Peptides against a protein of PDB entry 5H65. Designs and how they scored, part 74

Target 1, 294 residues: chain A of PDB entry 5H65
Amino acid sequence: QYLERTPLCAILKQKAPQQYRIRAKLRSYKPRRLFQSVKLHCPKCHLLQEVPHEGDLDIIFQDGATKTPDVKLQNTSLYDSKIWTTKNQKGRKVAVHFVKNNGILPLSNECLLLIEGGTLSEICKLSNKFNSVIPVRSGHEDLELLDLSAPFLIQGTIHHYGCKQCSSLRSIQNLNSLVDKTSWIPSSVAEALGIVPLQYVFVMTFTLDDGTGVLEAYLMDSDKFFQIPASEVLMDDDLQKSVDMIMDMFCPPGIKIDAYPWLECFIKSYNVTNGTDNQICYQIFDTTVAEDVI

## One batch from the design tools (peptide; aimed at target 1 M220 V272 Q283)

Design b2_p26_5_s3 (made by RFdiffusion4, then SolubleMPNN; from b2_p26_5, 15 letters changed)
Fold by OpenDDE base, seed 5:
Structure b2_p26_5_s3 (fold): chain B 294 residues (1-294), chain A 26 residues (1-26)
Amino acid sequence: as target 1 above (294 residues)
Amino acid sequence: SAAELQELEKIYRAFLKTLEEEKKLK
């Protein structure tokens, strides 16, 4: 939709809700660190969660490693199982289940691994060699997802997370419902396992100034604004640098705002209730910075 | 912080609600 540009001073005087096209300078933004701006968002309940750190995952997988794989759940029609006992003092058992496609083991690049008792390091190593890895545990009747606090699916360096609130976990055998057991599409895996996948999003607050007024606008975007997927940025140094460069371009450190480039974007105003007070907030939408730099 | 995330959630929910209301009016 085409909208005429509206000065911020005019916008600040108007009631919500309305949509605007604006041209403003990015005076400041928060958070300043990219890793702090990337969050997990549930599309159903709209909870925002932090992306788990390595330390968090270490704990989860360490706890999982204390459990012994159930021999009764090994070698089903869905998967072939192999078990290793570590040589360390604890002698933990690790089980890897290779998911079959119609009874046939696929190539490594098409193979999904189910892992019991693996450490984060071990899981990461496997994820680099095989198509996908799912951390699992032995349930009563079947293998089950280990913990939604950890990724339910790891593909290379991409960690897929599920919403604890919205998910109703189903056993691993439900993967049988998937017709294609080679590509392992995250959404399909999630659906089969009763998982509501979380979405990686950039969450930022922009302070915009066009010389007539100043307003704060929120950004919640997965891949449109930067034209970089939030799901990949944390694990890719080049993508991180790209985002940093974009932000530095719009808000260069040590430079006066008068020299800042203009940012064109769309914003929507809306009402937010804070007790008895009504506040107007602004959300950036349908904006790509690469196209809106003037 | 957790509090900050909750605030952001609240704000975003308000935004989504607004969008839904606009859709109903059309």
Scores: peptide ipSAE 0.534, ipTM 0.922, DockQ to the pose 0.820
OpenDDE base, seeds 1, 2, 3, 4: peptide ipSAE 0.533, 0.523, 0.526, 0.528; ipTM 0.922, 0.918, 0.918, 0.919

Design b2_p26_5_s4 (made by RFdiffusion4, then SolubleMPNN; from b2_p26_5, 12 letters changed)
Fold by OpenDDE base, seed 5:
Structure b2_p26_5_s4 (fold): chain B 294 residues (1-294), chain A 26 residues (1-26)
Amino acid sequence: as target 1 above (294 residues)
Amino acid sequence: SEKELEELEKIYKAFLKTLEEEKKKE
């Protein structure tokens, strides 16, 4: 898309909704901390929620570990099961189910694990050795996803979450619908289990100033703006550093705004009604800043 | 926990090997 540049002063006088191309300086942005800017977004209900902290996950998995795996649900056509009792922690029982592909156990790099009673630490260790891990629990007739407050799928360091509001969970045997049980695509797993996957997004508010006016623009973007996936940034120090460098470039600390570089971006205006108050808000869209960063 | 994980991996590998051997015989 191509639009002519419009000064902020002109934009501020116009009715919404409209789309604009602007050239402005990033006076300031919120939140300042990167980890606070990464959220989970539902594409269906549009709910924004926080990425669960390690402590939150610890609690969920600890609670799950209080339940004993059901022996009747072990060793199905879908998976082979191994159960052991920990030496510590009062003999906690842990069950690991190795999902088979057409009745054959795949190699570890292609194998999906279903885990009952595992701690976060154990799950993370397993996710580094196998293709994927799903935390599960014993249901009445089948294994079920443990909790949507925890990841429904862990691949390496990437945690995939589902929307509690929009998901209608199905039992683990629904993974049988997947033709290929060696390539565990998150969207396919989600579909099989009735999960609406959440999207990692950067959520920020930019204060933009082009010398003619000042406006605040909202940013919600998954991977285009920084050319860095929001889904990976929290677990990668180098990616975090890159985002920080980009933000420092556009909004350098300790210097005057006159020395700031110009940011070119697209913004769209929209109406927001809060009670009797009607205001125009702005959102950044279809913008990549990383292309201009050396 | 580390020892248990190692044991699990050993069990997995052994099981996989057994399955492969059986497949070759068929």
Scores: peptide ipSAE 0.177, ipTM 0.747, DockQ to the pose 0.010
OpenDDE base, seeds 1, 2, 3, 4: peptide ipSAE 0.119, 0.032, 0.109, 0.043; ipTM 0.686, 0.603, 0.698, 0.632

Design b2_p26_6 (made by RFdiffusion4)
Pose (drawn by RFdiffusion4):
Structure b2_p26_6 (pose): chain A 289 residues (1-273, 279-294), chain P 26 residues (1-26)
Amino acid sequence: QYLERTPLCAILKQKAPQQYRIRAKLRSYKPRRLFQSVKLHCPKCHLLQEVPHEGDLDIIFQDGATKTPDVKLQNTSLYDSKIWTTKNQKGRKVAVHFVKNNGILPLSNECLLLIEGGTLSEICKLSNKFNSVIPVRSGHEDLELLDLSAPFLIQGTIHHYGCKQCSSLRSIQNLNSLVDKTSWIPSSVAEALGIVPLQYVFVMTFTLDDGTGVLEAYLMDSDKFFQIPASEVLMDDDLQKSVDMIMDMFCPPGIKIDAYPWLECFIKSYNVTQICYQIFDTTVAEDVI
Amino acid sequence: SEEEELEEWNQKAQEAVDALARLEEE
């Protein structure tokens, strides 16, 4: 009834901060390599970070495999422990600690594992069969998180990361403070270990063109615009193909802008200290499947 | 060249986040 659209030339003449409903074509976008759009964002210190690569994580887990699990930290009231020996793996030993709920191991889909000396591949397989996995190492008096450079919790396809700057790391026995040992809410796990969780976000720069003007608008969201979770997409091939197709739909490589579909959206202007623009309250996924 | 472009783009994206956080504090 009252759906009207503001041309870009009118927006460029106005001061910030304001909000606009617009319709424009995606002339171009960054990043050209779409996997670089997935960033980690700390809600406490507002710092953006790269997600660690497989090679980075492999280094951490292999380095963890050189350390011997400490027998003194095995079989507590919090967890049962089991050590596996290996052959042709530089004498590696793997410790899996099964976390109990009131002195009883829960079902595998509710059971959290703590693991010393495991590979990324093994941890990912364990995450399918069990509720979740925390990479750990034998500290002086208690089990401790392996490294904040690695995920503090792997749950399903989500690798949860914490902020190195904002976190004050606490040892594993502090998991006793969790209300139960079956739900394993990631924020609750992070709070018990003194970790400030990072948030996954898609970060992209769109160049919008409606024929009256041109404008650069940022995309910064977790799951609203694509209806694809940023927290899952790096570990899910289908979700990656969906992002590829949506961006190929709005901005196909090689063909002209005349043939592109229109992008209906809101944008908000704001002062940085120059005026910048950002997409908000917008999803392409509701009308596109 | 590609690394310099990516660094510049990341810097700009950080500045946008810092500006949003500043406005929320006001």

Design b2_p26_6_s1 (made by RFdiffusion4, then SolubleMPNN; from b2_p26_6, 12 letters changed)
Fold by OpenDDE base, seed 1:
Structure b2_p26_6_s1 (fold): chain B 294 residues (1-294), chain A 26 residues (1-26)
Amino acid sequence: as target 1 above (294 residues)
Amino acid sequence: MEAEEEREFNERAQRHVEALAREEEL
């Protein structure tokens, strides 16, 4: 959509909601640390959640590893099970269930593993070797997802999370409903298991200044603004560096704002009520900066 | 940012998301 460029001083006088095209300098932004700007967002209930820390996941999987796999749930039509005992002092039992495609074990790069009793380290190792991993536990009648506080699906270094509030979990046998048991599309897996998948998003506030006025705008974006997926950035040092470089370009430290580059973006205004206070807020939308930087 | 500032930021961000969701429903 074509919009004429509007100065910030004019925007600040107008009622919401409206859309604008602006050209402004990025005076400042928050959070300054990238890992604080990446959140999980539920598209259904709109809850923002923190991405679990490695330490949080360690606790969850450690707890899961204390439970012995139920022998009665091993080796079904859906999966073949292999059990081994660790060589540690406790002799912990780990079960790996290899999901079959039409009764045949797929190649490792197309295989879904259900892991029962694995530590975070073990799960991560397996997820790097195989296509997909689901942490599970023994339920009453079937295998079940371990915990929505942990990833419901791990593909390589990508952790897929589900909303605890909106999800109504179904047993693992519901994976039988998937026609394609090779690609293991996260959304399809989520649907089969009754999971509402969370979305990785960058959440930032930008203070924008065009010399006529100053405006604070929110950025909530998954992959458009930086042309970097929020879902991958926390697990990739090169992607993190790229984001940092972009932010340093627009908001260089130790340099006067007069020398800052101009940022062209779209913003939309909207009304926010906080108690008795009505405020007009702004969001950046449909904006890509990476193409201008690269 | 410090822990308290982060909490405040997250609370404001939550309000932001909810407000936008309401606007999309209108």
Scores: peptide ipSAE 0.550, ipTM 0.924, DockQ to the pose 0.726
OpenDDE base, seeds 2, 3, 4, 5: peptide ipSAE 0.550, 0.549, 0.551, 0.550; ipTM 0.923, 0.923, 0.923, 0.924; seeds 2, 3, 4, 5 fail the geometry check

Design b2_p26_6_s2 (made by RFdiffusion4, then SolubleMPNN; from b2_p26_6, 11 letters changed)
Fold by OpenDDE base, seed 1:
Structure b2_p26_6_s2 (fold): chain B 294 residues (1-294), chain A 26 residues (1-26)
Amino acid sequence: as target 1 above (294 residues)
Amino acid sequence: SEAEEERRFNEKAQQHVEALAREEEL
């Protein structure tokens, strides 16, 4: 859409909601640390959640690893099961269930593994060799997703999470409903298992200054603003460096704001009510920094 | 502290998301 440029001083005087095109300098931003800016967002209940830390996952998988796989749930029409007994850790049993496509085991790059009793390290190793991994546990009648506090699906270095509040988990046999048992699309897996998938988002606040006024705007974006997926950035050093470079470009340390580049972006105003107080807030939308640098 | 600042930021962010969601529903 086309909007005329509006100075911040004029915007600050107007009622919400409205949309604006602005040209401003990025005076400052928060959080300063990239890992703090990446969140999980539920599209249904709108809850923002922290991305679990490695330590959190270690605990979850360690707890899961204390449970013995149920022999009765091994080797179904959906999957073939292999059991390993660790030489260490008091003979811990790990079950790997290889999901079949129409009764045939797919190639490793197309295979979905269901892992029962694995540690985070073991799961990560397997996810690097196989296309997709789901951490599971033995339920009463079927395998079930281990824990929504952990990824419901791991593909390479990408961890897919589900919303605990909005999800109504279904047993693993519901994967039978998937027509394509080779690509393992995260949304399809989620749907089959009754999971509402969470979205990775960058959540930041920008302090914008155009010389006429100062405005604070929120950024909540998955992949458009930086042209970098929030879902991948935490696991990729190069992507992290790229984001840092972009932020340093717009908000360079050690120089005066007069020398900062101009950022052209779209913002929308909206009303926020906190008790008796009404506040007008602003969100950056439909903006890509690579295209909007002027 | 940094942890306190993060908590405050997250709380405000949640309010932001909820407010936007309400407006989109209208």
Scores: peptide ipSAE 0.537, ipTM 0.916, DockQ to the pose 0.796
OpenDDE base, seeds 2, 3, 4, 5: peptide ipSAE 0.536, 0.536, 0.536, 0.535; ipTM 0.916, 0.915, 0.915, 0.915; seed 4 fails the geometry check

Design b2_p26_6_s3 (made by RFdiffusion4, then SolubleMPNN; from b2_p26_6, 12 letters changed)
Fold by OpenDDE base, seed 2:
Structure b2_p26_6_s3 (fold): chain B 294 residues (1-294), chain A 26 residues (1-26)
Amino acid sequence: as target 1 above (294 residues)
Amino acid sequence: SEAAEEAAFNERAQQHVAALAREEEE
């Protein structure tokens, strides 16, 4: 629980694993660009993945939009379906399925939409108006999640992703298992659909220097370090600015390290085996720096 | 290149995560 401050020179001599409290200056960090530091992490298989770009999503949804919704799967006890035909030459059909709560359509702010054949733009528009959106496709016997390469759930500007490796997808009717069909908690939706949700994380390397020694530590954190959710930062300019300000504060450009502020944090050491070489690495954990900025 | 540097960083990050996972499981 409580750790005494340990100088880096002492830490560098010790075996792993151990936990330390340190006070050091942030000499440098990588990556320098915020968007490069935001990743998706699977808590089960521990794969790190890139957050899909808008272009990637466009392709996925465009492909989905080429498929015609199956009429047999419309208007079930779970959802009411509405079909739109676009005015383009091909007459693209888009199906929106409004999930009901005990047979009743909920208010827009509580409504889950299942979108079949929508473009990214259309989906985003709907997600801004309604509580939740799931991109779906017509399966053989039921609606199914469109693609785990795309969000399984969109709530406002937040895109929720699932792990392809660890997920065992179930059909959309499994949403019936949810007693509360108004809040649409991402974890509950994921569980119902057999999805292992990915976690947004900041992934960075910090070079720390306390004057006695220098060590490199990884940061992998979702929302504690900056007190800014990694899940929201890419979609919010103000949050991005805040992160940049924090990093500039601890590692100001054009200034000598002697003038840098001190960073207090917890680090843990761990062993990494690279062939025949055993290396000790460090990770920052249970650290919040936002309080120092405020 | 920047792309190469990013790829290298990601690879190292993955190794880091994997190592931590192993340590936590032990």
Scores: peptide ipSAE 0.480, ipTM 0.902, DockQ to the pose 0.750
OpenDDE base, seeds 1, 3, 4, 5: peptide ipSAE 0.479, 0.475, 0.480, 0.477; ipTM 0.902, 0.900, 0.902, 0.901

Design b2_p26_6_s4 (made by RFdiffusion4, then SolubleMPNN; from b2_p26_6, 14 letters changed)
Fold by OpenDDE base, seed 2:
Structure b2_p26_6_s4 (fold): chain B 294 residues (1-294), chain A 26 residues (1-26)
Amino acid sequence: as target 1 above (294 residues)
Amino acid sequence: MEALEQEEFDKQAQEHVEALAREKLL
């Protein structure tokens, strides 16, 4: 629907909930660092989580690598297994399970690997050569997802995470339910394994000023605002630079606000009740700014 | 943003998301 532009001073006097189209300057924003603005969001329980750092993943995979793959779980109808033993004194065993499509090994670009006992580095190397990688462990009766604190699916440089609270994990053999075992759609994999996938989101606060008033609005967006997926930005330097350029354009350092460009966006108001106190808050929605940068 | 400021931000962000969810705005 078409919304007329409303000045901030008028918005600040109105009850929530309402939607507005505004034109304002970005006086300031938080957080200032991009990596701090990217979160994981559960669409079911709405928990915001930090994206795990490489160091966190290293620990998880190192712990997983201390466990020996169960020979009884190798070479099923679903996958062919290959075992490597490292030459180190500890003799670490790494199992790679190549998921088959109707009993046939697919091409590398269509192949899902299940990795047991791999390090982050090894997993990353494999994810660059094969379609997808799932870190797994030997369960009692089947392979199982290693840990929901780590990605349940890695595709290239994209890490897909699941919600610990909302997921009811199923064993790896449930991948048999997938008709298409070549594309490995993350949502389909998640569904098969009982995972509620987390969503990458940019979470920021914008202080907006149109000269009539000042309003703080939240940005919670996955890919529309910057036209850059939050799921990819942390792993791509060029995308990071692009986001930084956009933010610098709207909020240039060392320049007075009078010289800032105008930002056009949509905001919605909503009520927040803390005990007896009612507060009106604002969220940016259905807004794309990337077109203004080109 | 310093660690304490970020922690407060994250807390407020969580509260924000929960509020949006209650209002069925997510």
Scores: peptide ipSAE 0.587, ipTM 0.932, DockQ to the pose 0.608
OpenDDE base, seeds 1, 3, 4, 5: peptide ipSAE 0.586, 0.586, 0.589, 0.588; ipTM 0.932, 0.931, 0.933, 0.932; seeds 3, 4, 5 fail the geometry check

Design b2_p26_7 (made by RFdiffusion4)
Pose (drawn by RFdiffusion4):
Structure b2_p26_7 (pose): chain A 289 residues (1-273, 279-294), chain P 26 residues (1-26)
Amino acid sequence: QYLERTPLCAILKQKAPQQYRIRAKLRSYKPRRLFQSVKLHCPKCHLLQEVPHEGDLDIIFQDGATKTPDVKLQNTSLYDSKIWTTKNQKGRKVAVHFVKNNGILPLSNECLLLIEGGTLSEICKLSNKFNSVIPVRSGHEDLELLDLSAPFLIQGTIHHYGCKQCSSLRSIQNLNSLVDKTSWIPSSVAEALGIVPLQYVFVMTFTLDDGTGVLEAYLMDSDKFFQIPASEVLMDDDLQKSVDMIMDMFCPPGIKIDAYPWLECFIKSYNVTQICYQIFDTTVAEDVI
Amino acid sequence: SPVNKSLPNVELTLEQTAHITKQLQE
């Protein structure tokens, strides 16, 4: 009834901060390599970070495999422990600690594992069969998180990371403070260990063109615009194909802008200290499947 | 089947958005 659209030339003449409903074509976008759009964002210090690569994580987990699990930290009231020996793996020993709920191990899909000396591949397989996995090492008096460079919790396809700057790391026994040992809410796990969780976000720069003007607008969201969770996409091939197809739909490589579909969206202007623009309250996924 | 539990979404102020934008421009 009252759906109207503001041309880009009119927006460029106005001061910030304001909000606009627009319709424009995606002339171009960054990043060209779409995997680089997935960033980690700390809600506390607002710092953006790269997600660690497989090679980075392999280094951490292999380095963890050189350390011997400490027998003194095995079989507590919090967890049962089991050590596996290996062959042809530089004498590696793997410790899996099964976390109990009131002195009783829960079902595997509710059971959290703590693991010393495991590989990323093994941790990912364990994450399918169990509720979740925390990479750990034998500290002086208690089990401790392996490294904040690695995920503090792997749950399903989501690798949860914490902020190195904002976190004050606590040892594993502090998991006793969790209300139960079956739900394993990631924010609750992070609070018990003194970790400030990082948030996954898609971060992209769109060049919008409606024929009246041209404008650069940022995309920064977790799950609204694509209806694809940023927290799952790096570990899910189907969600990656969906992002590829949506961006190929709005901005196909090689063909002209005349043939592109229109992008209906809101944008908000704001002062940085020059005026910048950002997409908000917008999804392409509701009308596109 | 595996379970997936995402963290809550965070709302940002304009000042916070401007602060992040500086990083993007660097």

Design b2_p26_7_s1 (made by RFdiffusion4, then SolubleMPNN; from b2_p26_7, 11 letters changed)
Fold by OpenDDE base, seed 1:
Structure b2_p26_7_s1 (fold): chain B 294 residues (1-294), chain A 26 residues (1-26)
Amino acid sequence: as target 1 above (294 residues)
Amino acid sequence: APVNRPLPEVELSDEELAEITKQLLS
């Protein structure tokens, strides 16, 4: 895009929608805490959701762990099943189904596990050793995804979530449609199971000041602005530090704004009507921090 | 000074942005 730089004072006087190139200082931003800035976004219905906390997942998996796996659903052409009974007084049954590739069990680094009755801790342990983990439950005729409030797919430390509104869940046997049962691409798994994947996004509000005016602009971005995936940042301390460093660089604490670096970015204005309240809002778009800054 | 650059990306429509913004304001 080729836009001439426009001072904020001029932008503030103009009607929306319009696009601008600006040069401004980041006076402040919110949320200040990174974990509060990471959300889940549905690309279809555009709902924003909080990333489930560990406590939320614990509850879901604890509930699932109270259910007994259906013996009739074990050991199909798609997967081999192993059942464990916990050594506690409850005798909880846990089923792990190892998805086969053309009737052959793949190596752990290529193997998808379907876990039935596992706790969050158990699931996490298994996800560290196997390619992918799907929490499941016994349905009427087949295994089914446990709950869309929990990840439908866990790969290492990455939790993949689906949209409850837009997804129409299909049974596990639909994984048979996947030709490649080794890589377990999240989008392919989602498609097979009728899941609309949610996208991790950074959601932040930047208060921008160029000396002529002050303007608040939203940042909603998955991986472009920081050049850091929102999907990974919550599980990676180094990435978190990087984001913090970037924000501290643009908005350094303990010094006057006159010493702040200039931020060049594109912003777009748009109209928002909420009830009787009509306002013009601004969003940062097509803007990235250079790689050498990270 | 840190350098940031424009990077083309797929953008939401104004209507979609408005809807999302409403969620943020709520």
Scores: peptide ipSAE 0.139, ipTM 0.642, DockQ to the pose 0.185
OpenDDE base, seeds 2, 3, 4, 5: peptide ipSAE 0.045, 0.022, 0.036, 0.030; ipTM 0.555, 0.467, 0.534, 0.594

Design b2_p26_7_s2 (made by RFdiffusion4, then SolubleMPNN; from b2_p26_7, 10 letters changed)
Fold by OpenDDE base, seed 3:
Structure b2_p26_7_s2 (fold): chain B 294 residues (1-294), chain A 26 residues (1-26)
Amino acid sequence: as target 1 above (294 residues)
Amino acid sequence: SPVNRPLPEVELSDEELAEITKQLLS
């Protein structure tokens, strides 16, 4: 519903929780680096965690690559399997399982690959050629997801992650429950495998100033504020530039705050207790960037 | 959790990856 605009000085005097509409200038924000502002958020337990770095993924997949694919798990009704052995002394074995739809292999743009023993580089190369990739390992009775510290699903350049705390992983054969084995909707894959998907979110602290008062507001948003998906921004240079341009617009370097544009947004107040200390905090919600140029 | 130590490895060649692709496209 409609909220009238409230000056920050009035908000700062009021008890929480409440919702407000405000018009203020973005005096400053943190973190300043975009890659530091993108996190993974669990919608159930609300844990915030870092997006794994390439180095983190390298280690996970290197560890997985030390395991040998179990021959008894190859070539099921769900998938056709092919094994490759590297030409080095170790003779690393890599298994690729091509998931079938009703016993038929789909076209490359509809195909899900299960990769066992692959490196990050190999997985990335394959993800560029096929619709979807899931890194897996051989379990006792079935293929299993490799590690929730790595993506459970890779589609193009998009890495889908799951919550370790909230997920109850099921084996790969549970993909049989999916009627459509061509589109590979991330939420459907997650549900079939017992995964609680994590959400990419922008996490920033805005210092807002409307001339009557100064207030820090917390931004946690997936795609509304910037009209740019947090899930895509880290892998797209143009999107990164767009976000940077937006932030530079609201916080133009080298000029005084008097010349800053006005930001209109909704904020909600809430109480945070830390020991005996009670603090009122503020979070931006249901807001897309809107400016009033001077 | 993964072991936090680097391991030297040799990856699949482009030719091997191409062969993987052919399995689907054949």
Scores: peptide ipSAE 0.176, ipTM 0.699, DockQ to the pose 0.014
OpenDDE base, seeds 1, 2, 4, 5: peptide ipSAE 0.031, 0.026, 0.148, 0.054; ipTM 0.494, 0.519, 0.673, 0.632; seed 4 fails the geometry check

Design b2_p26_7_s3 (made by RFdiffusion4, then SolubleMPNN; from b2_p26_7, 10 letters changed)
Fold by OpenDDE base, seed 4:
Order: sequence, then structure tokens, then C-alpha cells
Structure b2_p26_7_s3 (fold): chain B 294 residues (1-294), chain A 26 residues (1-26)
Amino acid sequence: as target 1 above (294 residues)
Amino acid sequence: SPVNRPLPEVELSDEELAQITKQLLS
């Protein structure tokens, strides 16, 4: 899209909704910590949720490990099952179900594992060797997703989450509806299991200043603004450093704003009503971060 | 990192995890 550059002072005087192209300096932003800016967003109910911490996942999987896999649910047309017993006094049972493609076990890089009783560490290790891992539990008649508070699908280091509010979970056998049981596209898996997938987003508030005026703009973006996927950043130190460097570049600490680089972006205004008060808010959209150059 | 955290005694060993991986080859 193309829009003429508009100074902030002019924007601040105009009614919403409108779209603008601006050139401004990032005076400040919040939250300051990257981990606080990465959220999970539901495209249906629009609820923003925190990304679960490892400690939370440990508890969920530890609790799941206390449940014994149901032998009646093992070895179906959909999957082959194997049980391992830990070499400790508790004798924890770990069930791994290898999902078949048309009755045939696929290669590891194409194979989906369903796991009962696995710890976070074990699941993560397996996710590095297989295409995908789904934490499951034994239901009454079928395997079921373990808990939407945990990932419904793990691919490598990517944890896919579902919305508790909008999802109507279906049993694992519904994966049979997938013709292709090798690629394991997260959206397809989610659809088969009745899950509304959550989307990783960067959520920040930017205070923008172009010398003519100051306004706050809301950023909610998955991968375009930083050219870094929000879905990967929490699990990748290099990506985290990259985002931090970008933010430090545009908002360098210990330097006067006059020396800040110029940020070019699109913003849209919108009305927010709070009782009798009308407020105009702004959101950044369709923007890839770039420093203005001559 | 959850991928490289030390394993407690109650968890499957690396050897056991390797065996899980090999099930696709059997």
C-alpha cells in the first residue's frame, strides 16, 4: 500500500478511523522485557494469554505421568504403541504411540508421536528426533489431548497452543480424517482435534515522536515487524538477541532522542469508547522495521 | 533449555529414548 507521510501533529487532530504512513522516533516502549511482550492470541475470541513457563509445563506433564496408560487403547489402525517402564521404584509407565500413514510407520522426520506419561524433558528430546509430538492421555474410549494448558503439538522447538475457550476437543482418532499423515501441518492437526490454535504475537506499546507530536501506537504482530517469528523467539537465544538489538537500535539507552534513528511505519487510528469518554487509539500495521536511509 | 536439561532419575535414560527412536526401524 501507499500513503503519503503525515506528521503526528496532523494525525492527532483527525478523527478515526484512518490509516497513516508516519516517520517517527521510538521514544520509548513497553514492556521492556521481550518475554513479557510475547503473548498467545486467539483469532476467534481475541483473548491474549501468557505463554506458559517451563515450570508450568513440568507440573502438567508430571501430573499426566501419574496416570496409567489404558491398555485397551493401544495398537489401533491409526498408531502402534509401545510402553516403557522407568528403572525407578515408582515404575512410571510411558506410552509412545507411533502414528501410521495408511497402516505403515513413516520415517522419523514424518512421524507423529503421541506420548502418555512423558516429562517435558523427554518430550522435548523426542521432538528433536520426530516430526511432531502430541501429549495425550487415555480417555474413556480413545486417546485424548492431555491438556490445552500445554502444547497440543510440539515440532522441534515450536510449541503450538490452543484456545481453551474456543476449542471443542475431539479424540485422537479424528486424526484419521487427515489424508496426509506425514507433514502434520499444525492447522490441520488443530482442525482435526477441534482446536482453535493460538497465535504467537509480539505485543508492545510504542511511544512515537516525530518532533511535531507524540502518540502511543499498539503493536500486535506475529512475524512481519521484526522479521522474526514470535513463535520461535522464546526458544532461540539468537533470535532473542536480534530482537533486543533491534529495539536497542531504535531506542538506544543513554542517548538523547535527537540521535535516535527514524522509524517508518503504518498506523491506523480507531475509536475506543469508555463510558462517556471517546478516545482515539493507534495500531501499527503492515510494517517491517526499517531505519530510514538516504 | 528444556531440550538439554539434566534428566532426573525418574526419567527415561538417553538409551531408552534412543530405543524409542529405533522402533520406527524395527
Scores: peptide ipSAE 0.115, ipTM 0.670, DockQ to the pose 0.015
OpenDDE base, seeds 1, 2, 3, 5: peptide ipSAE 0.040, 0.031, 0.047, 0.030; ipTM 0.589, 0.594, 0.618, 0.547; seed 5 fails the geometry check

